# Peptides against a protein of PDB entry 5EIB: the designs that were tried, part 17

Target 1, 366 residues: chain A of PDB entry 5EIB
Amino acid sequence: VDLEPGTMDSVRSGPFGQIFRPDNFVFGQSGAGNNWAKGHYTEGAELVDSVLDVVRKESESCDCLQGFQLTHSLGGGTGSGMGTLLISKIREEYPDRIMNTFSVMPSPKVSDTVVEPYNATLSVHQLVENTDETYCIDNEALYDICFRTLKLTTPTYGDLNHLVSATMSGVTTCLRFPGQLNADLRKLAVNMVPFPRLHFFMPGFAPLTSRGSQQYRALTVPELTQQMFDSKNMMAACDPRHGRYLTVAAIFRGRMSMKEVDEQMLNVQNKNSSYFVEWIPNNVKTAVCDIPPRGLKMSATFIGNSTAIQELFKRISEQFTAMFRRKAFLHWYTGEGMDEMEFTEAESNMNDLVSEYQQYQDATAD
Target 2, 366 residues: chain A of PDB entry 5EIB as posed
Amino acid sequence: VDLEPGTMDSVRSGPFGQIFRPDNFVFGQSGAGNNWAKGHYTEGAELVDSVLDVVRKESESCDCLQGFQLTHSLGGGTGSGMGTLLISKIREEYPDRIMNTFSVMPSPKVSDTVVEPYNATLSVHQLVENTDETYSIDNEALYDICFRTLKLTTPTYGDLNHLVSATMSGVTTCLRFPGQLNADLRKLAVNMVPFPRLHFFMPGFAPLTSRGSQQYRALTVPELTQQMFDSKNMMAACDPRHGRYLTVAAIFRGRMSMKEVDEQMLNVQNKNSSYFVEWIPNNVKTAVCDIPPRGLKMSATFIGNSTAIQELFKRISEQFTAMFRRKAFLHWYTGEGMDEMEFTEAESNMNDLVSEYQQYQDATAD

## One batch from the design tools (peptide; aimed at target 1 G337 M341)

Design b1_p11_8_s3 (made by RFdiffusion4, then SolubleMPNN; from b1_p11_8, 3 letters changed)
Fold by OpenDDE base, seed 3:
Structure b1_p11_8_s3 (fold): chain B 366 residues (1-366), chain A 11 residues (1-11)
Amino acid sequence: as target 1 above (366 residues)
Amino acid sequence: SKPVKTPKLPA
């Protein structure tokens, strides 16, 4: 789905374009122009029914519908505005199904789109209410990984999207292979989301290895475990050491000893015990899939529900507030039928979410 | 000015 035709043509002409039905390519002509309100109330609202018809058709063809996965950006207008409209509409029709998102967070390091904080804040407001699971993928963290860890001097969107694809493949491993922990979206939610609003995940992936070091790196369970819990491997620009993990899932892939995995996972928890909440029992889950990712012998994917994710929301809120106090660009949103109150409601709800994360960070066992 | 897609990263 897009409000621009050129993205659909790129997907269709791509190496995997044939895996999608032609009728499942729903697209507009005008685009959202990086305006959430165009995505949500005008251009996106004109297209949403055609998308819902496809969603219904595909849902009816499912033997067992678990839920939905949306991949979108929060800085743009289509992914943010139309994406959140779709989430709302799908939630209305399928209230018992899991809504899962891969949400790309904007960063002023990666984009010069001045209104990204508005689009992100308005999107987060919708995601708090209408999603069950949201993987926070921060373009700043992806850039920093590419530059610092992978030693890419000039990271591209291709390099960033490679990290996104590796992460998406990692977190969906349990859904795609039988006999795994978190084998369905609902089990993942039960294990990862102790409080309904606190469903924003910090993903991470290992191995992250520079091209020059690939030949010399032995992939071991200890190295994967250590790298997976390193703050530099987090695909959200948050330091886990500034918060506490509510829940963690680790997904190992490849032929390895389950005993060694369990030992290393216990060791990393014990070493980092101050960064876990003590009042959530068994809050670390581990899965091992014998099938490695393509091109790797072994990998590990991290999913963290951490109160440190508030750093991401605070960053967006600060940027939002700095523009909103000046009424900068508001006429572009209100001119698409959006109310100015929706900005203040979205800001309030995001600040409430930050306060909730802080409350649970400061909570002790009674 | 109208918001435009202005990425810093090359494609």
Scores: peptide ipSAE 0.051, ipTM 0.641, DockQ to the pose 0.028
OpenDDE base, seeds 1, 2, 4, 5: peptide ipSAE 0.000, 0.026, 0.048, 0.026; ipTM 0.328, 0.620, 0.622, 0.609

Design b1_p11_8_s4 (made by RFdiffusion4, then SolubleMPNN; from b1_p11_8, 4 letters changed)
Fold by OpenDDE base, seed 1:
Structure b1_p11_8_s4 (fold): chain B 366 residues (1-366), chain A 11 residues (1-11)
Amino acid sequence: as target 1 above (366 residues)
Amino acid sequence: SKPVVMPKLPP
């Protein structure tokens, strides 16, 4: 789905374009112009019914519908505005199904789009209310991984999208290979989300290795475990050491000893015990899938529900507040039929979310 | 000015 045809043409002409049914390409002509309100109230609202018709048709063809997965950007107008409209409409029609998102967070390091803080804040407000699980994929963290860890002097969108694809493949492993931990979206939510609003995850992937060092690096369970818990490998621009893990899931792929995985996972928890809440028993879950990813002998994917995720929301909130105090660019949103009050409500709800994470960070077992 | 700006990163 897109509000511009050029993106759909690129997908259709791509190496995997034939995987999708032609009738499942729903697109507009005008685009959202990086405006959330165009995505949500005007251009996106004109297209949403055509998308819902496709969603219904595909849902009816499912033997067992678990829920929905949306991949979108929060900095743009289509992914943010139309994406959150679509989430709302799907939630209304399928209230008993899981809503999962891969939400790409904007960064001034990656984009020059000045209104990204508005689009992101308005989107987060919708995601807090209408999703069950949200993977926070921060373009700032992806850039930093590409530059610092992968030693790419000039990261491209291709390099960032490679990290996103590896992570998405990792977190969906349990859904694609039966008999694993979190084999359905609902079990993942039950294990990862102790409080309904606190459903924003920090993903991570290992191994991450520069081209120059790949030949010299052994892939071992200890190295994967250590890298997966390293703050530098988080795909959200937060330091887990500034917060506490509420819940963690680790998904190992490849032929390895379950005993060695359990030992290394216990060791990393014990070493980092101060960064876990003590009042959630058995809050770390581990899965092992014998099937490695293509081109690797083994990998590990991390899913963290950490109170440190508030650093990401604080960054967006600070940028939002700096613009909103001056009403900068606001007329582009209100001109599409949006109320100024929706900005204040979205800012308030995101600040409440930050306060909730802080409360549970400071909570003790007593 | 219209809030349409190019991304910084090359494809």
Scores: peptide ipSAE 0.016, ipTM 0.468, DockQ to the pose 0.027
OpenDDE base, seeds 2, 3, 4, 5: peptide ipSAE 0.000, 0.000, 0.007, 0.000; ipTM 0.361, 0.371, 0.408, 0.372

## One batch from the design tools (peptide; aimed at target 1 Y41 D339 E345)

Design b1_p12_1 (made by RFdiffusion4)
Pose (drawn by RFdiffusion4):
Structure b1_p12_1 (pose): chain A 366 residues (1-366), chain P 12 residues (1-12)
Amino acid sequence: as target 2 above (366 residues)
Amino acid sequence: SARTKARLAELA
């Protein structure tokens, strides 16, 4: 789905472009120009019922639908504006299905548009209310990993998307292969989301590799465990050691000692016990899958529900406030008939989300 | 939201 028609061509000309159902391409003529109001209201509303028809069709041909997963950026107009409209319409029509999103957060280091904080805040407001799980993929973190760790002086979207694809493959492994833990979206959600609004996850993986060089050696289980908890391996630009984990899901892929995995996971939990909330006993669940990802014999994927994610929302909120105080470009949004109070409502909801993460960060069992 | 729904109804 895109309001921009040129997106259809690039996907089709891609390696697996012909494998998609031709009828499932739903596109507009213009597209939003980084205007969330255009995406949602104006233009996305024009296009949205066509998308829902296709969604309804894919759903009725499902033996037992688990739910939906949406990939989109929060900084633009279509993936952000229309994407959250689609989510709200799907929530109305399929209220008992899990909604899961892979949402990429904007960063000034990657994109040169100052309205992106507007678009992201209006979107975060929708996701807080309407999604069950959201993987926070931070362009800030992706750029820093490429620039500082992978030593790519000029990171491209291809460089960033290599990190995203490795992450998405890792976090959906328990859904795609036989296993006991978090095997479906609802079970994953019940294990990861203690409070409905706090469903933004920090993904990480090890080893971090630049695409096309080179290899190995394959990591030891200790090396995997330590790296997948490392702040430098996170896809969200937050220091996990600045907050506390409410829940964690770890996924080890490849051939390895299950016993050694157990020992290392127990090791990181009790050496660093102060970083795991004490009022959620046994809050770290570990899954092993025998099939490694491409190019690797061993890998680990980390999924964290950490109070430190408030740093991501504080950064967006600060940029949003800096722009919204001066009312810059606000008429671009109200020109599409959007209420200015929707900006204030979204800002307040995001700041409420930050306070809630801090409340549980300071909470004690006593 | 109510605001959003109202605006979508106007557009419809």

Design b1_p12_1_s1 (made by RFdiffusion4, then SolubleMPNN; from b1_p12_1, 7 letters changed)
Fold by OpenDDE base, seed 4:
Structure b1_p12_1_s1 (fold): chain B 366 residues (1-366), chain A 12 residues (1-12)
Amino acid sequence: as target 1 above (366 residues)
Amino acid sequence: SKLEEERLEELR
């Protein structure tokens, strides 16, 4: 789905374009112009019914519908505005199904689009209320990984998207291969989300590899375990040491000893025990899949529900506040039928979310 | 940014 035709043509002409049904390409002509309100109230609202018709058709064809997954950006008008509109409409129609998202967080390091903090804040407000689980894929973190870890002097979207694809492949491993932990979306939510509003995940991946870098040797289980818990491997620009893990899932891929994995996972938990809440028993889950990812002998994917994710939301909130206080560009949103109060409500809800994370971070076992 | 320029080129 897109509000621009060019993106659909790119997907269709791509190496995997034929895996999608032609009738499932739903697109507009005008785009959202990086405006959440165009995506949510005008251009996106005109297209949403056509998307819902496809969603219904595909849902009816499912033998067992678990839920929905949306991949979208929060900085752009289509992914943010129309994406959150779709989530709201799908949730209304399918209230008993899991809503999962891969939400790409904007960063000034990656885009010069000034209004991205507005689009992100308005989107987060919707995601708090209308998703069950959200993978926070932060362009800040992706850029920093490319620049600092992968030593790419000028990261490209191709470089960032490589990390996104590795992360998405990793977190979906248990859904794609039988006999794994969190084999369905609901089970993932039960294990990862102890409190309904606190459903934002920090993903991480090891080993980190760039396109064309054949240089990454197959890591050992100890090295994978250490790297997946390293803040530098997090796809969200948060330091886990500044918060506490509510829940963790670790997915190992490749031929390895389950005993060695369990030993290393226990060791890393013990070493980092101060960064876990003590009042959630058995809050670390581990899976091992014998099938490695393409091009790697072994990998590990991390999913963390950490109170440190508040650093990401604080960053967006600070950027939002700096613009909103000046009433910068508000006329672009209000001109599309949006009320200025919706900005204040979105900011308030995101600040409440930050406060909730902080409350659970400071909570002690009674 | 270079990333934004690349995105615009890919859409083209």
Scores: peptide ipSAE 0.015, ipTM 0.510, DockQ to the pose 0.023
OpenDDE base, seeds 1, 2, 3, 5: peptide ipSAE 0.000, 0.000, 0.008, 0.000; ipTM 0.289, 0.407, 0.465, 0.290; seed 1 fails the geometry check

Design b1_p12_1_s2 (made by RFdiffusion4, then SolubleMPNN; from b1_p12_1, 4 letters changed)
Fold by OpenDDE base, seed 1:
Structure b1_p12_1_s2 (fold): chain B 366 residues (1-366), chain A 12 residues (1-12)
Amino acid sequence: as target 1 above (366 residues)
Amino acid sequence: SAREKARLEKLR
């Protein structure tokens, strides 16, 4: 789905374009112009029914519909505005199904689009209310990984998207291979989301490898375990040491000893016990899949529900507030039928979310 | 308590 035809042409011409049914390409002509309001109230609203028709058709073809997965950006107009409109409409029609998202957070290091803080804040407001689980894929973190860890002097969208692809492949492993922990979206939500509003995940991946890097150093289970808990491997720009893990899932892939994995996972929890809440028992889950990712002998994917994620939301909130106080570019949104009150409500809800994370960070077992 | 809420939510 897109409001621009050019993106659909790129998918069709791509190496996997033939995997998708032609009738499942739903696209507009005008685009959203990086405006959330165009995505949500005008251009996106004109297209949403056509998308819902496809969603219904594909849902009816499922033997057992677990839920929905949306991949979108929060900085743009289509992914943010139309994406959140779709989430709302799908939630209304399928209230008993899981809503999962891969939400790409904007960063000034990656994009010069000035209105991204508005689009992100308005989107987060919708995600708090209408999703059951959201993977926060932060362009800030992806850029920093590419630059600092992968030593790429000029990170490209291709480099960032490689990390996104590896992460998405990792976190979906349990859904794609039988006999795993968190084998369905509902079970993942039950294990990862102790509080309904606190459903934003910090993903991480090990080993971190650049696209085209031939030096696949075979990592050991201890090295994988250490790397996936390293703040430098997090795909969200927050330091886990500044917060506490509510829940964690670790997904190992490749031929390895389950005993060794369990030992290393126990060791890392014990070593980092101060960074876990003590009042959620058995809050770390581990899965091992014998099938490695393509091109690697083994990998580990991390899913963290951490109170440190508030650093990401604070960053967006600060950027939003700096613009909104000046009423900068508001006429672009109000001209599409938005009220200024919706900006204030979205800011308030995101600040409430930050406060909730802080409350649970400070909570004791008593 | 936060603990009790977390327990109740995991039982859903």
Scores: peptide ipSAE 0.011, ipTM 0.452, DockQ to the pose 0.021
OpenDDE base, seeds 2, 3, 4, 5: peptide ipSAE 0.000, 0.010, 0.007, 0.000; ipTM 0.432, 0.386, 0.412, 0.406

Design b1_p12_1_s3 (made by RFdiffusion4, then SolubleMPNN; from b1_p12_1, 7 letters changed)
Fold by OpenDDE base, seed 2:
Structure b1_p12_1_s3 (fold): chain B 366 residues (1-366), chain A 12 residues (1-12)
Amino acid sequence: as target 1 above (366 residues)
Amino acid sequence: SKREEERLEKLR
């Protein structure tokens, strides 16, 4: 789905364009112009019914519909505005199904789009209310990984998207292969989301590999475990050491000893015990899939529900506040039918979310 | 960041 035809043509002409049904390409002509309001109230609202028709058709063809996975950006107009409209409409029609998102957080390091903090804040407000689980894929973190870890002097969208694809492949492993922990979206939510509003995940991946980088030497389970818990491997620009883990899932892929995995996972928890809440028992889950990712012998994917995620929301909030106090570009949104109150409500809800994370960070076992 | 500063300058 896109409000611009060019994106769809690129997907269709791409190496995987033929895996999608032609009838499932739904697109507009005008684009959103990086405006959430165009995505949500005007251009996106005109297109949403045609998308819902396709969603219904595909849902009816499912033997067992678990839920929905949306991949979108929060900095643009289509992914943010139309994406959240679509989430809302799907949630209304399928209230008993899991809503899962891969939400790409904007960064000034990656994009020069001035209104990204508005689009992100308005989107986060919708995600808090209408999603069950959201993977926070932060372009800030992706850029820093590419630059600092992968030593890419000028990270490209191709480099960032490589990290995104590896992470998405990792976190969906248990859904795609039988006999795994968190084998369905609902089970993942039960294990990862102790409080309904606190459903934003910090993903991580090991080993970090760039396109064309030499095959890393044989990775070991200890090395994978250490890298997976390293703040430098987090796909969200948060330091886990500044917060506490509410819940963690680790997904190992490849042929390895389950015993060794369990030992290393226990060791890393014990070494980092101060960074876990004490009042959630058995809050770390581990899965091992014998099937490695393509091109790797083994990998580990991390899913963290950490109170440190508030750093990401604070960054967006600070950027939002700096713009909103000046009423910068508000006329672009109000001209599409938005009220200024929607901005203040979205900001308030995001600040409440930050406060909730802080409350649980400071909570002690009575 | 420099880009963040540049963005903030455009708001001025």
Scores: peptide ipSAE 0.021, ipTM 0.599, DockQ to the pose 0.022
OpenDDE base, seeds 1, 3, 4, 5: peptide ipSAE 0.008, 0.013, 0.011, 0.005; ipTM 0.397, 0.447, 0.400, 0.429

Design b1_p12_1_s4 (made by RFdiffusion4, then SolubleMPNN; from b1_p12_1, 6 letters changed)
Fold by OpenDDE base, seed 5:
Structure b1_p12_1_s4 (fold): chain B 366 residues (1-366), chain A 12 residues (1-12)
Amino acid sequence: as target 1 above (366 residues)
Amino acid sequence: SASEEARLEKLR
């Protein structure tokens, strides 16, 4: 789905374009112009019914519908505005189904789009209410990984999207292969989300290796475990050491010893015990899939529900507040039928979310 | 247009 036709042509002409049904390409002509309100109330609203017709048709063809997975950006107008409209409409029609998102957070290091803080804040407001699970994929973190860890001097969208694809492949491993922990979206939600509003995940992937170092790196379970818990490997620009993990899932892929995995997972928890809440028992889950990802002998994917995610929301909130106090570009949104109150409600809800994370960070077992 | 000014150059 896109509000621009050129994106669909790129997908169709791509190496995987044939995996999608031609009738499942729904697109507009005008685009959203990086405006959440165009995505949500005007251009996106004109297209949403056509998307819902496709969603219904595909849902009816499922033997057992678990839920929905949306991949979108929060900085643009289509992914943010139309994406959250689509989430809302799907939630209304399928209230008992899991809503899962891969939400790409904006960064000034990656995009010069001035209104991204508005689009992100308005989107987060919708995601808090209408999603069950949200993987926070932060362009800030992706850029920093590409630059610092992968030693790419000029990271491209291709480089960032490669990290996104590796992470998405990792977190969906349990859904795609039989006999795994969190084998369905609902089990993942039950294990990862102790409080309904606190459903924003910090994903991570290992190994992350620069091209120059690939030849010299041994892939071992201890190294994967260490990298997976390293703040530098987080796909969200938050330091887990500044918060506490509510829940963690670790997904190992490749031929390895389950005993060695369990030992290393216990060791990393013990070393980092101060960064876990003590009042959630058995809050770390581990899965091992014998099938490695393409091109790797083994990998590990991290899913963290951490109170440190508030650093990401604080960053967006600070940027939002700095623009909103000046009423900068506000007329572009109000001209599409938005009320100024929706901005203040979205800001308030995001600040409440930050406060909730802080409350659980400071909570003790007593 | 407001949309064109918001189309600040995607870092290609």
Scores: peptide ipSAE 0.020, ipTM 0.564, DockQ to the pose 0.030
OpenDDE base, seeds 1, 2, 3, 4: peptide ipSAE 0.017, 0.006, 0.013, 0.012; ipTM 0.560, 0.427, 0.512, 0.405

Design b1_p12_2 (made by RFdiffusion4)
Pose (drawn by RFdiffusion4):
Structure b1_p12_2 (pose): chain A 366 residues (1-366), chain P 12 residues (1-12)
Amino acid sequence: as target 2 above (366 residues)
Amino acid sequence: SATARRLRAEAH
């Protein structure tokens, strides 16, 4: 789905472009120009019922639908504006299904548009209310990993998407292969989301590799465990050691000692017990899958529900406030008939989300 | 915009 028609061509000319159902391409003529209001209201509303028809059709041919997963950026107009409209319409039509999103957060280091904080805040507001699980993929973190760790002086979207694809493969492994833990979206959500609004996850993985060089050695289980908890291996630009984990899901892939995995997971939990909330006993679940990802014999994937994610929302909120106080470009949004109060409503909801993460960060069992 | 008002109402 895109408002921009040129997106259809690039996907089709891609390696697996012909494998998609031709009828499932739903596109517009213009597209939103980084205007969330255009995406949602104006233009996305024009296009949205066509998308829902396709969604309804895919759903009626499902033996037992688990739910939906949406990939989109929060900084633009279509993936953000229309994407959250689609989520709201799907929530109305399929209220008992899990909604899961892979949402990429904007960063000034990657994109040169100052309205992106507007678009992201209006989107975060929708996701807080309407999604069950959201993987926070931070372009800030992706750029820093490429620039500082992978030593790519000029990171491309291809460099960033290599990190995203490795992460998406890792976090959906329990859904795609036989296993006991978090095998479906609802079971994963019940284990990861103690409070409905706090469903923004921090993904990480190890080893971090630059695409096309080189290899190995394969990591030891200790090396995997330590790296997958490392702040430098997170896809969200937050220091996990600045907050506390409410829940964690760890996924080890490849051939390895299950016993050694158990010992190392127990080791990181009790050496660093102060970083795991004490009022959620046994809040770290571990899954092993025998099939490694491509190019690797061993890998680990980390999914964290950490109070430290408030740093991501504080950063967006600060940029949003800096722009919104000067009312810059606000007429671009209200020109599409959007209420200015929707900006204030979204800002307040995001700041409320930050306060809630802090409340549980300071909470004690006593 | 009528559509904006409609969708805003639905969002509440």

Design b1_p12_2_s1 (made by RFdiffusion4, then SolubleMPNN; from b1_p12_2, 7 letters changed)
Fold by OpenDDE base, seed 4:
Structure b1_p12_2_s1 (fold): chain B 366 residues (1-366), chain A 12 residues (1-12)
Amino acid sequence: as target 1 above (366 residues)
Amino acid sequence: SAIAEKLQKEEK
């Protein structure tokens, strides 16, 4: 789905364009112009019913519908505005199904679009209420990985999207291969989300590899485990040491000893025990899949529900506040039918979410 | 902030 035809043509002409049904390409002509309100109330609202018709048709063809997975950007008008409209409409029609998202958080290091903090804040407000699980893929973290870790002097969207694809492949491993931990979206939610609003995940991946620099490092299970818990491997720009893990899932891929994985996972928990909440027992889950990713002997994917995710939301909130206090560009949103109160409500709900994470970070076992 | 500098460029 897109509000621009050129994106669909790029997907269709791509190396995997033929895996998608032609009738499932739904697109507009005008785009959202990086405006959440165009995506949510105007251009996106005109297209949403045609998308819902496709969603219904595909849902009816499923023997066992678990839920929905959306991949979108929170900085752009289509992914943010229309994406959250779709989530709302799907949630209304399928209230018993899991809503999962891969939400790309904007960064001023990656994009020059000034209104991205508005689009992100308005989107987070919708995601808090209408999703069951959200993978926070932060362009700030992706840029820092590309620049600092991968030594890319000028990171491209292609480089960032490579990290996104590796992460998405990692977190979906248990859904794609039988006999794994979290084999369905509902089990993932039960294991990862102890409180309904606190469903934002910090994903991480090891080993980090760029396009063209396939360092076939023979990684060991200890090295994978250490890298997976390193803040530099997180796809969200948060330091886990500044918060506490509510829940963790670790997905190992490749031929390795389950015993060695369990030993290393126990060791990393014990070494980092101060960074876990003590009042959630057995809050770390581990899976091992014998099938490695393409081009790797082994990998580890991390999913963390951490109170440190508040650093990401604080960054967006600070950027939002700096613009909103000046009423900068508000007329572009209000001209599409938005009220200024929707901005204030979205800011308030995101600040409440930050406060909730802080409360659970400071909570002790009585 | 980088945002404040960007805003000052687009308000011109």
Scores: peptide ipSAE 0.035, ipTM 0.564, DockQ to the pose 0.023
OpenDDE base, seeds 1, 2, 3, 5: peptide ipSAE 0.024, 0.000, 0.026, 0.006; ipTM 0.618, 0.407, 0.613, 0.404

